# Designs tried in a protein design run: peptides against a protein of PDB entry 3ESW. Part 274

Target 1, 322 residues: chain A of PDB entry 3ESW
Amino acid sequence: NNIDFDSIAKMLLIKYKDFILSKFKKAAPVENIRFQNLVHTNQFAQGVLGQSQHLCTVYDNPSWHSIVLETLDLDLIYKNVDKEFAKDGHAEGENIYTDYLVKELLRYFKQDFFKWCNKPDCNHCGQNTSENMTPLGSQGPNGEESKFNCGTVEIYKCNRCGNITRFPRYNDPIKLLETRKGRCGEWCNLFTLILKSFGLDVRYVWNREDHVWCEYFSNFLNRWVHVDSCEQSFDQPYIYSINWNKKMSYCIAFGKDGVVDVSKRYILQNELPRDQIKEEDLKFLCQFITKRLRYSLNDDEIYQLACRDEQEQIELIRGKTQ

## One batch from the design tools (peptide; made by RFdiffusion4, then SolubleMPNN)

Design b2_p30_3_s4 (from b2_p30_3, 16 letters changed)
Fold by OpenDDE base, seed 4:
Structure b2_p30_3_s4 (fold): chain B 322 residues (1-322), chain A 30 residues (1-30)
Amino acid sequence: as target 1 above (322 residues)
Amino acid sequence: MKKPVYFKEKKVFSDEEVLKILLEKLELEK
């Protein structure tokens, strides 16, 4: 009997789909208990959960996407993307266009749109006066600042005029479209929203050691791609460990479809102790949250996302971007 | 008129891609 390899392959795929879908069924009581115990007993787990409740969903706001697209110079952006695509993109197919778009958005954001703010300029003295600013500390937001999801306001005194300048640390990305300044938090927050506004699959990556960046799922590269708006960096996950010689313990990616420990992508050397949670518990936590985020999806959507997850896990284990 | 927003198509894995993933997973489990 000639082995019908095609038939066997199809059967294998069907069984694999069933197997994958079985993992995304509603959590068993034992899993719920484990989850509850973990988030109540482990502070790091609680932090990851808390971040997921915000970061996984906040950027999926159509109203915000509209405001972003109305605010950006889309004509300039697409002009530049089309120009770069016309050089090399036709040979690589249409999927590469999104990579060019993300690269242009990185350029546009850093060079044309947003400003790094170590210290604010003096509100009285005007532009390029940050050198005259002395930090006095931080305080709570005033009534106006509180409207824009501000938890902390940094206070600075101008050494020249003596006036106080407030630097609100806004978490409202729409307010950041107005202020157009911040540090890594504000940069990543707004840039994540910008990427989402173009309909891209984006994750917010939180590093425990006080940095944040994005990942974009490239259809062209068929993987999650490192994107750092602060650095105008595309597909350079090594910049932290190698270029900065940064010591890191955890990098957690938060997206609408899941939470993933991406530490292996970014922590290439100088790994700090991963002592905040057991590895198995972190894996369980991320999987559990991911499962919850997918509960409303259909079987085909779940299957496709699970295939993507498996591919990413292979990538993370091998340490090689294919 | 502002150029329309380019929306990324959702990645769909081919049967071949899934089979490759399965093979790679089996290799990593050794």
Scores: peptide ipSAE 0.536, ipTM 0.880, DockQ to the pose 0.791; fails the geometry check
Fold by OpenDDE base, seed 5:
Structure b2_p30_3_s4 (fold): chain B 322 residues (1-322), chain A 30 residues (1-30)
Amino acid sequence: as target 1 above (322 residues)
Amino acid sequence: MKKPVYFKEKKVFSDEEVLKILLEKLELEK
């Protein structure tokens, strides 16, 4: 009997698809109980859930995408991308265009569009006066600042004129298109929206040790790619652990289609104790939230995302990020 | 609504890619 390997392979794929789809069915009562108990008893789990409720969905706003695309110099951006693509893109295939786009957006954002704000300039003395600013502390937003999802306002006093300058930490990325300044939080927030506005698959990565960045799914590289707007960094996941010698415990990625513990991609040395949650419970939590995010998807969409998840898990286990 | 000039295609895994993933999973379970 001639073994039809093609037929066997097709049957295997059908069975695998069925198996995957079975995992993404509505959660069993026992899983719901476990989830509820976990988020009510574990503060870290509650934090991850809270972040997922915002970060996984907030950037999927077509109105915001339009505002972003109307605000950016698209002619300049695409001119630069087309120029780089014309050099090597035809040899590497059309999928590399999105990598060039992300690299140009990193350049454009850092060099032409957004500003790092360690301390604000004095509102009275004008530009280049941040050196004269003394922090007085933080307070809640005023009535105007509250319109733009502001959680905290940093207060500074000018050592020259004595006037107070407010630095509101806006969480509204549309307001950030106007202010065009901030720290890692504002940078990552707005840059995540920018990438989403170009129709890219993007995740927001939260590090427990007070840093945030993005990941972009490259069709060319066929993997999630580290993207840090503050550093103008593309595909350099090692910069925190190796270059900065940063100690870290958790890196969690939040995207439209899932929540993933990506700590293994970024924590290469100097690992801090992972004592905030049991590893099994964190794995369960991320899977459970991911499952909920996919409830409205069809079987083919679920299958494709599951294949992507499996590929990423293999990558994270093997440590093959290059 | 203003749209990007370039539209990326969604990643679709081929049958071959899925089979490779399955093979790698089997290797990791050893």
Scores: peptide ipSAE 0.527, ipTM 0.876, DockQ to the pose 0.567
Fold by OpenDDE base, seed 3:
Structure b2_p30_3_s4 (fold): chain B 322 residues (1-322), chain A 30 residues (1-30)
Amino acid sequence: as target 1 above (322 residues)
Amino acid sequence: MKKPVYFKEKKVFSDEEVLKILLEKLELEK
């Protein structure tokens, strides 16, 4: 009896698709109760939920995408991408072009577009006066600053002229297109929007130990790729744990299609205690939020995303396949 | 305005890729 391997493979794929789709059906009452109890009793879970409500959807704004694309020097960007693609990209296929685009956007953003602001320049003394600035603390936004989703304003006094300079910590990424300055929060916020504006699959990665970055899904590499705009870094997830010797406990990725604990990708050494939530509860939380984010998707979209999730989980378990 | 040239198609997993994922999952459960 010739084993019909093709028929068996087809049946396996059908059953697997059905199994995957069954996981993304509406949550059972027990799951809803567990979720509600978790977010009401665990502060970390509440924080993850709160972040997901913003970060998973805020960057999916077509009007913002248009404003971004109108603000960037697209001619320069594409000229550079085309130049790099013409050197090496043709041998690797069309999918590599997007990796070149992200690398150029990293270059452009750090070198040409945005500035790091450790301390602001004095509003009175002008450029390159940040060395003369003394921090006085933080306060709430004024009426003008409040228009741009500002939660905190850092206050500085100029040692030279004695004037006060305000550094609003804007959360509105459109305002950041104007201000062109910030720290890791502002950098990651605007850069996430920039990547989304090119139609890329992007996640915002929150680290509990006061850093943030992006992940981009590379069709060429067939995986989520570390992207840090502050560091002009592409596919270097080790930079925090190894290069910085940073101690970390949690890295959570927030995207339109899901929330994922990506700690295993970035925490390679110096792991801090993961004591904020039970591991099973965190896994449940991320899966539950992800399921909710996918409620409006069709079966084929759910299936494809689930295959991508499974591939990522394999990667996170095995580590980077060299 | 030059639209972002490469609205890359969403990755579609082939049957072979899915079978490989299944095989790898089975290997990890061991």
Scores: peptide ipSAE 0.528, ipTM 0.873, DockQ to the pose 0.665; fails the geometry check
Fold by OpenDDE base, seed 1:
Structure b2_p30_3_s4 (fold): chain B 322 residues (1-322), chain A 30 residues (1-30)
Amino acid sequence: as target 1 above (322 residues)
Amino acid sequence: MKKPVYFKEKKVFSDEEVLKILLEKLELEK
């Protein structure tokens, strides 16, 4: 009997789809208990949950997207993207256009739009006076600063005029469109929103060792791509471990569709002890939060996301996608 | 006029891509 390989392949795909969808069913009571116990007993788990409650959803704001798109020089951005795409992009298909867009947004953001701020300029002495600023410490926000989700204000004294200058650490990305300055937190916060405003699949990556960056899902490369706005970096996940020789323990990616431990992508050497949570509990936690984030999705959406998850897990295990 | 915003399409996995994922998973389970 001639084996109908096409029929068998179709049957396999159907069974696999059913299997995948079964994993995303509503959590059993025992899983809920495990989750509750974990987040109440493990501080790291509680932190991951807390971050997910904010980072997974905050950037999915259509009003913010509109404000971003109205603020950016879209004519300049697309002029540059079109110019680069016209060189080589037509041979690679339309999917590569988004890679060119992200690369231009990295350039535009760092070169034209946003500024790194170690110390603020003196409010009294004016521009290029940051060298004269002495840190006095940090305090809570005043009434005006509190309007823009400010948790901390760094205080500086000018050595020249003696006046105090405040550097509010705003968490409102819309306020950052006005101030256009900050450190890695402000850079990543606003840049994540910028990428989301173009309808891209974006994750916020939190590193326990005081750095943050983005990931973008490239349809052209068919994978998650490292994106660091501070470094104007595209697809260079090795820069922290290798170039910076940074020691790291955890990198967690937060997106609207899930929470993923992406440590294996970025921690290539100088690994710090992963002692904050059991590996099995972290895996469970990320999967559980991811499942909850997908509760409103239909079976086809769940299936497509699950296929993407599986491909990423293979990549993270092997260090390459096939 | 501001150039219209470009939005990417969502990734859709082909049957071939899914089969490749399955093959890779089987290889990793050895």
Scores: peptide ipSAE 0.527, ipTM 0.876, DockQ to the pose 0.788; fails the geometry check

Design b2_p30_4_s1 (from b2_p30_4, 13 letters changed)
Fold by OpenDDE base, seed 4:
Formats: structure tokens, C-alpha cells, sequence
Structure b2_p30_4_s1 (fold): chain B 322 residues (1-322), chain A 30 residues (1-30)
């Protein structure tokens, strides 16, 4: 019997599609119970859920995208992209153009647009006065600051003039287009929105050890690519573990289509104990949230995303971005 | 197709780590 391997492969792919689609159907009662129990009993799980409710959807705002695009120097950005793209001998229409765009957005954002704010400048003394600022602590937002999703305001006193300067930690990325300053949180928040505004597939990566960055799905590379606006970094997932020698336990990516534990991409050494949740429960949680995020998608969209997920899982297992 | 081959290779690789996928494959080849 000549085993028609091609026929078997075709049949497998058909059944596999059905299998994948079945996995994304409504959760069974047992899964719902497991999910509810997990988020009610595990604080880390509750935190991941809470973050997903915000981070997975907040950046999918067309009005915000318009405001971003109106605020950025698009002429400069595209001029630089076109220049670098042409320099490397690429033709128009190649998927790699988007990688050049993201690289330019990283450059533009760090060099031309946004500022790192370890300490604010004194509102009275003006620019380059942050060295004179002493932290007094944090307080709640005032009435004006509260309009821009501000949870905390850092308070500083100027050692020169004695005046108080407020550094609101705004979570409204549109406000960040005005303020154009912050730390990793503000950087990542606004930069995530910027990337989304260009129609890119973007995830917000939360690291438990007080850092945040982005991932962009490169159609050219056919994978999620590390993007850190603070570092002007593209495809350098190793920078934290190796360059910074950072100790980390969890890196969770939040996107419109899913939540993924991406720890294996970034935690290459100096792994901290992953003691906040059982690995199986975290996997279940991420899958369950991802399933919910995809409930409105059609079968083809679900299947394509599932194939993408599988490729990513292989990458994460192998520890290879190639 | 090269795409189908890649997908099959991915399925086979993932089945080492995914019990549901392994079960699916086992059921398919049974």
C-alpha cells in the first residue's frame, strides 16, 4: 500500500484546523470554574487578568491613533525610513519596510520626541534643574491630574528655589503626547500606542521586576520582535538578562488577540523563583484569557492566530528567534 | 507546500510539549 503521505498530510491539516477551532470554542463549565477559582485564589492570576482587561484593549482606539498620527512628525519619520530602506537596497512593497519603520519610530521617539524623567525639572527654575530636585514622596492626583488617568503624583522640592514640582504619573497616553516625558511605564505606554497607530500588531510586555517593553509582530521575520523604546532596542531580547544582568521571574505579553508568557524569550539567566503561580495554572490562565479575546473572531482569523501562537511556542521552547 | 510542511513540523514539535496536541495526533494515527 503506497502510503500517500500527501493525502495523509492534507487530512491531518484539515482535522488539525478543526481541532484548533474546537479549542477556541466557548469554554467548558470546568474551564470556567478553574478560571474563576484561579483568579479568586491567586493574586498573581488576578493581576494578570486585571492587566489584560486594560492592556489588551486600551490601545485599540481609532481616535487615539488619529491624535498620535497628527502629533508625530510623519514626514520626518517616513523620510528617514525611506532613506534607510533604500540604502539597504530594498524595493518598495517588501514586508521588511515595517521593520525599518519600527526602528525609525524607536529612534524618533527616543531622540526627537520623548524624554526620560528620573526627576522632573523644577517648574520655577526651568530646564536641566532635575539635579536640584529632592523627592518628598507621592500623593494622589489633584482635580486636573485626575482627568488624565493619574494614579500617583511624585512630589519634588527644588533645593534652589524651594518650590514644589509635581510629577504626575499619567496613564493616559494622549496626555503623554503633551508631557513628552516619563519613565519606562510612560515610555512603553505611549510607544505601544504609537506602534498601534501605524496599524501594527503590538503587545505590551510586563515584567514583574519593574520593567515594561513592547513586542511587535514582524511580517518579514514572521515572529514577535522585542521592542524597547527606552533602550531604542529592536530584536534584542537578551539585553535585560545579559547586558543588564537583570534577575527576572515573569514576562507577560498583553495584546488584543492574546496574553502570552514570554518569560523564556527574555529570562536567559539569573532566573528568579517563579513561585507566584503554578506553571500549569499560568499557562491555563493565559490560554483562557486569549480564548476570550478571540471570541468574536471568525474561524479563519482564529486559525491564523493559532498558527502564529504555535510558531511562537516553538520559538519559546527552543530559545531560538531563528 | 512549504507552508504545510512547516506547519506539520511545528505540530510534531509542539506535540512533544502539548498533551492535547499529542492526544490529537495519537487519535489521528490510530
Amino acid sequence: as target 1 above (322 residues)
Amino acid sequence: SSEAKMLLENILELSKYDEELKKFLDEFFS
Scores: peptide ipSAE 0.377, ipTM 0.903, DockQ to the pose 0.878
Fold by OpenDDE base, seed 1:
Structure b2_p30_4_s1 (fold): chain B 322 residues (1-322), chain A 30 residues (1-30)
Amino acid sequence: as target 1 above (322 residues)
Amino acid sequence: SSEAKMLLENILELSKYDEELKKFLDEFFS
């Protein structure tokens, strides 16, 4: 009877692998039509597609990774990681080292490297003058600012000296290594690149209600872990809904291997209406984009990722991340 | 293996929420 059960289980797993692989084959004509119709008729779907075309691939740049690693104080970072690992990490195995690394990167980034910029300092008056700055509005980038993927420049007037100070909202993360300041967008953009530069599996999470953060796949925890560089937060997905009492409708994660609706991980209360797209269409959209992102992968890679996706879906359904 | 057991448990759990997976299981046990 046990032998028979093991045989059945093995047979089930073989057929299951084939079933999973069949889902990741080239899209049928009907799926392509559905996808095209969805992105042409639904603005939210078009937005998700547009974001995926950028966020899923932009951070997979070896040149950028090299620049990041050359810019960071790696000696300090690894010294701190080694110190924390030496306290408790040896008992937990090698995979926990990466969790310590991410925690140190959060500390280093917030405390030593990057700065929050609500208002810029006056270029004429110098440091600690942001309190004297009055917003005048926003405009397009000048010729110099345009070199660094700048879509918007916030304009401020100094109440003390009357001079104008420009705060370019750069989207080039390499420029952010120089400027070392910004808001949630700049923080998340550069921090996502930093994590990727260490060879980590990272997703960029977009919240419709004007916040962004990361997820890191922990091999130690065997799951996606919430990471917010602005908050120096590791594995605290509840902070937005519970601590901030933030109202939210959608959280979408963008990674090199897929696009996933992670709303259930973060929206624990105060849920806003999810009226931008039908739930079935959003599910289809994310799956379709994910399928396209995996077209170059082999059967074993596809299967491993699918198993990971299934584990995540169970987590999201059960609400048992913690 | 513990890994195979976990995968089987996951398949069974997901089949409650995925009609395609449920259909696959039904076809396997038919």
Scores: peptide ipSAE 0.389, ipTM 0.908, DockQ to the pose 0.809
Fold by OpenDDE base, seed 2:
Structure b2_p30_4_s1 (fold): chain B 322 residues (1-322), chain A 30 residues (1-30)
Amino acid sequence: as target 1 above (322 residues)
Amino acid sequence: SSEAKMLLENILELSKYDEELKKFLDEFFS
C-alpha cells in the first residue's frame, strides 16, 4: 500500500512537470489574439502591460547595483545585521539572515538615508522651511531635469522670500541616491533597486489608489513578504486596509519573473469596485505577461518558479498571509 | 519527501480552482 502510493506520487510529479512545462511554451495564436485585443481595447490592461515593460526589467541592471552598494554604508548595515543575527538568528538557521538584512535595510533607509518630502525646503531660505512653501502646480521638466527620467516637476513658492522652488519627480533611481528625498513613488523606486542590489528576489507592488511598496521573497519564510520602505514595515500586509482603513481596488506585483494580482493579500476590507477589467481578463493578462517573461528560462527554472507561484496562489486563495 | 508531499497537496488544492489542472488530474487517474 505505501509502496503503491509512493510510486503513483512519483509518476504524478513527473507528469506534472511535463504539464507545467507545456504551459510555458510559446503562446498559441489564439492567446496572442486575445492578448492584443485586450491591450488595445482595455485601458487598464494597457497600463499593466506598460508598467510590466518597465518595472519587470529596469532593476536588473548590474551597473546600478554596483553604484548602490558603493553608496550605502555597508559596514554599518552588515554590523547591525550581524548583531541581530547573533542574538536570535542561529536558532532559526542561516536562511533567516536575509530577513534580518531586509529589516536593517528598512531601518537604514528610513532613519539614516532617505527623507520624506511632502513639500520641499525653500532653495533660498535653506533647511526646515517647507512650512513656508505654497504649491503653485506642476510643469514639465527642464533640460537638466529631463536627464533623470523626470515626467513632472512640482512648483512651490516660498511665502517668506517669494522665490520659486522646483521639486522634480525623478524616476531615475540613481538620481534619487543623490537627492535622498521623495514621496512613496521615489521611496519605493529606490528601495526596490536597493533590495535588488543585494541579489534578492523583489517585486514592485502598484496599488491603483496612489500607493506603492515592495515584496521580497524570503527563503526563510518560503513566501513573498510585504515590505514598505515608507513605513519601515516588514510582513504587515494588513496596514493599508486595517490600520489606515484605506479603500483599494487593485494591487499588482511586478517582478523579473512575473506579474501577479496580489490584491487578496492587501485588500482585506473596504474593497472598491473592481470594474476596470474583467477578472478573467486580468488573470489571463498577468499569466500571459508572466509567460513572456519566462521564455528564455530553462525547464528547471520554469518548473521551480511555477511551484513557487502555485504556493503563492494557495496562500492568496486561503487568505492565510503569515 | 516532505517537499514532494507538500507539492502534491498543493496540486490537489489548486485543482479545485484551475480547470486545466483538474483536467490533467482526471486524465492521470483515468
Scores: peptide ipSAE 0.385, ipTM 0.907, DockQ to the pose 0.834
Fold by OpenDDE base, seed 3:
Structure b2_p30_4_s1 (fold): chain B 322 residues (1-322), chain A 30 residues (1-30)
Amino acid sequence: as target 1 above (322 residues)
Amino acid sequence: SSEAKMLLENILELSKYDEELKKFLDEFFS
């Protein structure tokens, strides 16, 4: 009997689609109990859940997207993208244009738009006076600062004039469009919104060891691509472990369609103990949150995302970006 | 199709690490 391998393969793919769709149905009571117990008993799990409730949805704001697009120099951006695309992009197909766009946004953001702020300039003495600033500590926001989702304010005294300068750590990305300065948190927050404003699939990556960055889903590369606005870095996930020799334990990606442990992409050496949660519980947690985020999607959307997730899991297991 | 082949290869590879997927394949070929 000639085994019709093509027929078997077709049947397998049909059954596989059904299998995938079944995994994304409403959670069973046992899964809900496990989830509730985990987030109530494990502080790390509670933290991941809390972050997901904000980071997975906050950037999906059409009003914010409009404000961003109105604020950026789109003419300059697209002029530069078109210029670079015209040199090399035509041979690679239409999907590569978005990679050029992200690379230009990285350039534009770091070189033309946003500023790194270790210490603020003195509000009284003016520009280039940060060298004269002494940290006095941190305090809560005042009434004006509180309007812009400010959790803490760093306080500095000018050694020259003696005046106090406040550096509020704003979490409102729209306020950051005005202030145009910050550290890794402010950079990543606003840059994530910027990428989202161009209609891109973007994840916010939280590292437990006090760094944050983005991932962009490249249709050209057909994978998640590391993007760090602070470093003007595109597709260099190794920079932390190798170039910085940074020690890390967890990297968690937060997007509208899911929460994913991406530690294997970034932690290439100097791994710190992963002792905050059991590996199986973290896997369950991320899958459970992802399932909830996809409850409103149709079967085709669920299936396409699941196929993408599987490809990513293979990549993470193999440790090779294809 | 090349896409279907790639997907099948991915399913087979992932089944080494995913017990649910392995069980699904075992049930399909049973």
Scores: peptide ipSAE 0.401, ipTM 0.910, DockQ to the pose 0.876

